# Peptides against a protein of PDB entry 2AUS, part 258

Target 1, 323 residues: chain A of PDB entry 2AUS
Amino acid sequence: ADIKREVIVKDDKAETNPKWGFPPDKRPIELHIQYGVINLDKPPGPTSHEVVAWIKRILNLEKAGHGGTLDPKVSGVLPVALERATRVVQALLPAGKEYVALMHLHGDVPEDKIRAVMKEFEGEIIQRPPLRSAVKRRLRTRKVYYIEILEIDGRDVLFRVGVEAGTYIRSLIHHIGLALGVGAHMAELRRTRSGPFKEDETLVTLHDLVDYYHFWKEDGIEEYIRKAIQPMEKAVEHLPKIWIKDSAVAAVAHGANLTVPGIVKLNAGIKKGDLVAIMTLKDELVALGKAMMSTQEMIERSKGIAVDVEKVFMPRDWYPKLW

## One batch from the design tools (peptide; made by RFdiffusion4, then SolubleMPNN)

Design b2_p29_3_s4
Fold by OpenDDE base, seed 5:
Structure b2_p29_3_s4 (fold): chain B 323 residues (1-323), chain A 29 residues (1-29)
Amino acid sequence: as target 1 above (323 residues)
Amino acid sequence: SVREELEKLVEEHEKRMEEFEKKKRELEE
């Protein structure tokens, strides 16, 4: 998520009409909610699905979805996409995750050995999904991007870990314990990051949402609920982006594939098959799609399908039909 | 009520977070 992608400009003369669309910062509160994502601090106890159901009840929503399951006992960052933004979770599900975990060792191990062995778990690891997972229990590889040992106190090891989506920290800890020769279990786990969502000022509790909704509905104060909900564009910050001409927006919003002539600027390093965000020049999310070309091909070619549009988010009427 | 259920869950969360942060501090000492 933190890798700044270079932006390549294809059309430096392209302008946008300020009267068209609704930039993320200019949406009326109702529209902001319709295209919102909550950075929820999930409590321990409930399932991620139960929490989504509660958010729907609290905020009187028809639809919502979460950006990646947290186990019932796990707290922390759970992005919850709302209403029209619900499907933006497709961008978040494959996103990297960070956790803080407390591992308890079942025997005494020298600190130097703990550090050495845990360092060996950085990189590609083989995992077996737990029995309680709805996922087929096939062996799979997962990436551990980093392990940072925060503290070691005898048999207790507090560590930060960055992982590929769907890495089971409980399984990682089990394997570390086996490698140490004493065994280990996960005592505590908190998710501190889910793609672009992290522990920051945007993190809100269920209590906050109840209060903020009350302030809006009963007191007419929208500020709190507005701040508690991030624009859906936040959920795609980690994706490679393609910015399109105003004249192309309505077509894409109608479900047309993005063609090369519609591109104004794009991130470097897009590969064929990548999930990409199609953006307006005002950084509004139009759609998610699959890149049909590399960045280089999108620059060099004058025609062709650049992106196969998979999911439209933008309403059809935000930009005029210019075709 | 839905609110009472949520308030209880929040209280349980806060308590658990305090316990987690306590354990974290105890490891940092």
Scores: peptide ipSAE 0.022, ipTM 0.483, DockQ to the pose 0.023
Fold by OpenDDE base, seed 3:
Structure b2_p29_3_s4 (fold): chain B 323 residues (1-323), chain A 29 residues (1-29)
Amino acid sequence: as target 1 above (323 residues)
Amino acid sequence: SVREELEKLVEEHEKRMEEFEKKKRELEE
């Protein structure tokens, strides 16, 4: 999420009609909810699926989905995509995660040794998925991007950890404990980040959602529920983007692949096979797709399929059909 | 009700957050 991507302009004369589409900031409340993502502070206790079911009940929704499972005992950042935005979670599943963990050591270890050993776990680690995971129990590599020790109190080690998606912090702590020679277990875990979603002013509880929905439905106050729901475009902030001409939007919204002539600007560093977000010039999410070309190929070529469109989000009628 | 279940979970969460923040403060002292 923190990687600033260069924007390469292919057509500097491309304009957008202000009457077409619904930019994230101009959506009526009902439409905002239909294309929304909640940055939920998941309580400990319930499953991520139970929490999604409750959100659907609270907000009277037909569909919702979460951006990556938290174990029942784990609290913190759970992005919940709503209604028409539900499938945007596919952009969040592969996104990096951050946690704050409390590790309890089963013996006394000098602080300097704790710090030294934990630093060795930055980088690539070998993990076996837990027995209860739906994932085949094959050994796999995962990246630990960083470990930041926050506090050490005897046998208790509080640390922040940034990890590749599907890294098991419980397994990491177990391996750290083995490397320390005393053993360890995970005493507490909170997720503090899931891709672009983090602990900030947008983080809301289930209680907040109940109250904010009440204020809207009974008191006619939309402000709170509007602020509690992020636009679906937030869920793709970490992806490379391709911005398209107004004339290309309706075709992509109908499920047509994006061709090179439709591109106005794009991020640098797109590779063939990357998941990319197709955006309007008003920063509306049209679709997610697989890049069929690199950034360089999209610049140099005059024709061809740039993106294989996998999932459309934008309604077909937001932009006129210009073909 | 769903509300009562949620209220209970919120209370449990708030308590847990207070305990977590307390533990952080105790580690900083």
Scores: peptide ipSAE 0.027, ipTM 0.515, DockQ to the pose 0.024
Fold by OpenDDE base, seed 4:
Structure b2_p29_3_s4 (fold): chain B 323 residues (1-323), chain A 29 residues (1-29)
Amino acid sequence: as target 1 above (323 residues)
Amino acid sequence: SVREELEKLVEEHEKRMEEFEKKKRELEE
């Protein structure tokens, strides 16, 4: 998520009509909720599905979905996409995750050995999914991007870990314990990051949501609930982006593939096959799609399908049909 | 349990919202 992507401008003269669309900062509160994502601090105890069900009750919503399951005992960052934004969670599933974990060792190990062995688990690791995962229990590789030991107190090791999506920290801790020769288990786990969502001022509790919804409905104060809900565009910040002409927006919103002439600007480093976010010039999410060209091909070519549109988010009527 | 506490929180919110909507209707009549 922290990768600053260069923006390449293909059409520096492209303008956008300020009357078209609903930029993330200009959505009425009802529309903001319809296209919202909550950065929820999931409490330990409930399942991610139970928490989503409670959010729907609290906010009187028909639909919601979460940006990657947290186990019942795991707390912390759970993105919950609302209503029309529900499917934006698909962009968060492949996103990197960060956790703070408490590992309990089953024997005494010198601190220097703990540090040395844990450092060896940075990089590619082999994992088997846990029994409770909907995923077939096949061996797979996952990346551990970093391990930062925060504290060592005898047999208790507190550490921060950045991992590829679908890395199981419980399995990592088990393997670290085996490598240390004494065994280990996961005592506590908190997710501190899920792609663009982290522990920051946008992190809210279920209690906060109850209060903020009350302030809006009973007191007419929308400020709190507005701040508690992020625009769906937040959920795609980590993706490479392609910004399109106003004249291309309605076509893409109808499910048409993005062609090269529709591109105004784009991120560097897009590869064929990458998941990309198609944006308006007002930074509104139109659709997610698969890149059919590299960034370089999208710059050099005058025609062709740039993006195979897989999922439309923008309503068809936000921009006029100009074809 | 954490679950029971959260269920209670939601139920209390639902009750407040029902009471609000009732009062709103009474003020509009």
Scores: peptide ipSAE 0.013, ipTM 0.395, DockQ to the pose 0.735
Fold by OpenDDE base, seed 2:
Structure b2_p29_3_s4 (fold): chain B 323 residues (1-323), chain A 29 residues (1-29)
Amino acid sequence: as target 1 above (323 residues)
Amino acid sequence: SVREELEKLVEEHEKRMEEFEKKKRELEE
């Protein structure tokens, strides 16, 4: 998510009509909710599915989905995509995660040894998903991006860990405990990050949502609920982007593949096969798709399919049909 | 159309915001 991507301009003369579309900051509250994502502080206890069901009830929604399951006992960052934005969770599922974990050791270990062994778990690790996981129990590699020990108090080790999506922290702690020779278990786990969503001013509780919805519906104060819901575009901040001409938007919104002539600007470093966000010049999410070309190919070529459009988010009529 | 529905929602929102800003000014005076 923190990857600053260079923006390469292909067409510096391309303008956007201010009358077309609905930029994230210009959406009426009802529309903002329809294309919203909540950075929810999931409480410990309920399942991620129960929490999504509660949000649907609180906000009177027909559809919602979460950006990656948290176990019932795990608290913290759970992105919940709303209504028409529900499918944006597909961008969040593969996103990196950060956790703060409390590991309890089953024996005494010198601090220096704890630090040394935990450092060895940075990088690629072999994991087998637990039986309760919806994921097939195949051995797989996962990347641990970093481990930061926050505190060591005897047998209790508080640490921050950044991991590839679908890394099981419980299994990591178990393996660390084995490597330390004393065994260990996960005492507490909180997710502090899910892709672009982190612990910040956008993090809200279920209680906050109840209150904010009430303030809107009964008192006519929409400011709180507006701030509590992020635009769906937040959920794709971590993806490479391609910005398209106004004339290409309606076609893509109808499910047409993006062709090279439609590109105005794009991020550097796109590879063939990458998941990319197709954006308007007003930073509205049109669609997610698979890059069929690299950034360099999209610059050098005059024609061809640049992106295979997989998921459309923008309504077909936000931009005029110009074909 | 979805556009026409959204345009109505925008107009309604703008009216509500104007009324809110008016009330806010009246409370600050």
Scores: peptide ipSAE 0.053, ipTM 0.617, DockQ to the pose 0.027

Design b2_p29_4_s1 (from b2_p29_4, 14 letters changed)
Fold by OpenDDE base, seed 2:
Structure b2_p29_4_s1 (fold): chain B 323 residues (1-323), chain A 29 residues (1-29)
Amino acid sequence: as target 1 above (323 residues)
Amino acid sequence: MLSEEELEEIRALDEEARRLRARFEARAA
């Protein structure tokens, strides 16, 4: 999520009509909710599915989806995409995760050895999914981006860990314990980040949502519920972006592939096969798709399919059909 | 709409999460 992507301008004369679309900051409250993502502080205890069911009941929603399962006992950052934004969770599933974990060692280990061994677990690790996972129990490689030891108190090791999506922290701790020679288990786990969603002022509880919805529905106060819900565009901040002409928006919103002439600006470093977000010049999410060209090819070519559009989010009527 | 029992459950769960977060923040500082 912290990768600053360079923006390459292809058409510096492209303008956008301020009357078209609904920029993330200008959506009426009902529309904001329809295209919203909650940065939920999931409590320990309930499943991610139960929590999503509660959110649907609290906010009177027909559909919602979460941006990557947390185990029942795991608390913290659970992005919950609402209504028309529900499918934006597909952008979050492959996103990196951060956790704070408490590891309990089953024996005494010198602090220097703890630090040394835990540092060796940065990088590529081999994991097997737990029995309870719907995922086939095949051995797979996962990346541990970093391990930051926060505290060592005897047999209790508090650490921050950044990991590739679908890394099992419980399994990591088990393997660390084996490498230390004494064994270990995961005492506590909290997710502190899921892609662009982190522990910040946007993190809200289920109780906050109850109160904020009440303030809106009963008192007419929209401010709290508006702040509690992020625009769906937040859920794609970590993706490479392609910004398109107003004249291309309606076609893409109808499910047409993005062609090179529609591109106004784009992020550097797009590779063929990358998941990309197609944006308006007002930073509205139009669609997710697969890049069919690199950034360089999209700059150099005058024609061709730049993005295979996989999932449209924008309504067809926000921009006029200009074809 | 949630029942009062469900609201109480949510409050209790959120308070547990808050306590857990506070313990991690205090140790990470």
Scores: peptide ipSAE 0.380, ipTM 0.885, DockQ to the pose 0.869
Fold by OpenDDE base, seed 1:
Structure b2_p29_4_s1 (fold): chain B 323 residues (1-323), chain A 29 residues (1-29)
Amino acid sequence: as target 1 above (323 residues)
Amino acid sequence: MLSEEELEEIRALDEEARRLRARFEARAA
């Protein structure tokens, strides 16, 4: 879900120097790639790891990482973070996912009963991870945010489903089949969303990347490859944000924790323990960290550690040291 | 760089993904 978060301004007089940093829209192409994320349409067949390896070969990259495994047979949205942005995938792991799934029923069930039973699977469900999952096979609750039935054709049920991270659609379909009394299996699955990445104009194929890289390297046309790569800031759009003073940026970029005096504005609803994105006033990602205070505490307090900085992305030299 | 064979494989895989997407979009309409 696109969570619209209120922005609370703590310092309405804070300004930013336009000469400092590299806003996402103003990065030279080489820097844009270094801090990029591809919204890849993963084809069915290859593993997510194989596809990442191909992207590295296509774009001549040293490092890349994906924003959550798709099974070999599963197609669709696979965020691939590049080079210096590789670790931003940590922000995508806890992000909600959307899928379109084809469920095949093993018996005839009236459509009204299918609709009624599938609606009962909205909300909290109990799942056990499949054997092939790298996740420990412990029973856990997961949220199904919504189920939208798209088509019912006899025993074939096409549906859209929004789920909490690490919900297994195959297991969901199995349980729906049991609840219907006839059994079911997952015939097809496509991921249509991974947090802020969805099926939109930013979705690109492996072939697109081949062509776009060629246009840049051989023809000097950077437009296509620039468009094919999203700034790393895209990968944190779904997180609560804290915007900091220019004077605080260099310290955070050096791995210092964010203190309350450095905050200019912040999203409402931050809780202690939340993963948050620390941003400049130019919407550049400085770091990811763990909130050590709530939004309310960050407003009311004059001092203290607001965020425990876990992952720095911004280079240390983009902003001057003002301490 | 990829080989010509790998490029052909990628094209075939991407076309399969496109066909699958189009089928889902058509049924969602």
Scores: peptide ipSAE 0.378, ipTM 0.883, DockQ to the pose 0.908
Fold by OpenDDE base, seed 5:
Structure b2_p29_4_s1 (fold): chain B 323 residues (1-323), chain A 29 residues (1-29)
Amino acid sequence: as target 1 above (323 residues)
Amino acid sequence: MLSEEELEEIRALDEEARRLRARFEARAA
């Protein structure tokens, strides 16, 4: 569920200088690309790494990274963070995922039994990572948030599934097949969501990127490539946020920890140890960090380290040093 | 820059993805 996070204001008098920074929607095209994330429609066939390598060649980039591996045969939503935004994938890796899957049953099962058994797989499940996974093959729990059966056609079951990050749909289908008593396998799989990235107007193909880059470089038309790349701030929309004073931005951009006096507003429900996004008052991502306090502690305390800054994204010169 | 062969490969792969997406969208409607 998109948990709507309440915003608590700590300093209602804090203002921001419009001359400082580069708000997500006001970046020059080169800077937009440097701080961009593509909502890629990954084709079936190539690995997620091969697709990232192609994007780097298409867009003439030194660095890029993806927001969670899709198997070669799996298509759909693959967030690809570019250049200076590459490390923002850290925010996307733990994000929930949605898939549409086609399960093929190895025997005939009454529709009512299919529906009843699949409903039992909502909630906590025990999974073992597949042999080809880079993850240690330890049994682990995963959440299935929802299963929605879309179609049942004899032995073919089309369903939508929302899952915790690192849930293996192939393993889920195998277990459903066992519970049905006939066995099953995954015939098709598409990822329809990865955290804040979904199948919408921002979804682009590799071919789209080729064309859009050509239009920019050869024809001087930047509109298409600008729309094809989301600001890196999109990749942190699902995280709890802390908004900071202009006077704190440069220090955090230099890798200083966020202290309590720098906080203007913050989301409710932050716990110690949570991954948080540190934002400017213009909704620019400064850094990712680990909360060292709860929301309540950040409100009540006058001093102390609020966030241990782990990954800085903002350039050091976007805001002046005010210390 | 990609070769013409790589561009044709990408086109073919993206067309497969499009066909797959369209099948899922038609069944989910």
Scores: peptide ipSAE 0.380, ipTM 0.884, DockQ to the pose 0.856
Fold by OpenDDE base, seed 4:
Structure b2_p29_4_s1 (fold): chain B 323 residues (1-323), chain A 29 residues (1-29)
Amino acid sequence: as target 1 above (323 residues)
Amino acid sequence: MLSEEELEEIRALDEEARRLRARFEARAA
């Protein structure tokens, strides 16, 4: 579920100058691409890196990065951040994921037992990353948020699963098979969600990108390529947000830490150590950073460092220096 | 820019992804 975060207003009189910045919906097409994220339907077969390389060649880009590896045989939602937005993928790496999986059982099991055992795998599980993972192989806990059985056809179990980032569905299916006593393997897997990116009208194929880029470059029609690319702000929708004064934007864009006086409004429930998105009053992403205070401390205090700025996205010239 | 061979490969891969999605949607209905 999209975590609806309450918004607490600290300064209800704060205004923003409409001449400053580039709101996500008002970027020229070239700038939109420079700060874009594609909700790609990754085909089965290629690696996530090969697909990113193809996108770079299709769209004539210097840089791109993906919001979390899909295995070669796995299809579906792969967020691909473009150019100046490339580093926004760090916000997507910790985001929850959803998959549809086909599990094949190695023996016959009554449907009632399948349903009962799979429900026991909701919650905390212990996993070890596979050998092919760039992550150092160590035992770790992961959350399974939900398992929804869609179909049981003899030994084939189709199910939807919501998981914490870096949960291995292949490993989950292996352990379900062991718990059922017959063994199991992953026959098919599709990712249907990666944080704010899901199977919706924004999902595009590699071929769509070829066609849409052609329509823009050869025919002058930018509408399709504009719709195919989401603003980088989409990639931070799942994060807690802090909205800042126009007078604070340029300082943060230069890499200065956010201080409490710069805050106009913020989400409830920020804890010290949380990854937060620093936004303008026009919902432009300025930076990602680590919260140095809770929401409550940011409300009660008049001064101090609220956010340690880790990654700046906004250009230094979008807002004037007002210090 | 991609070659015609690479474009045909992409079309084939995307069609396989579409077929796979359609199979999942039909079984989930």
Scores: peptide ipSAE 0.384, ipTM 0.885, DockQ to the pose 0.904

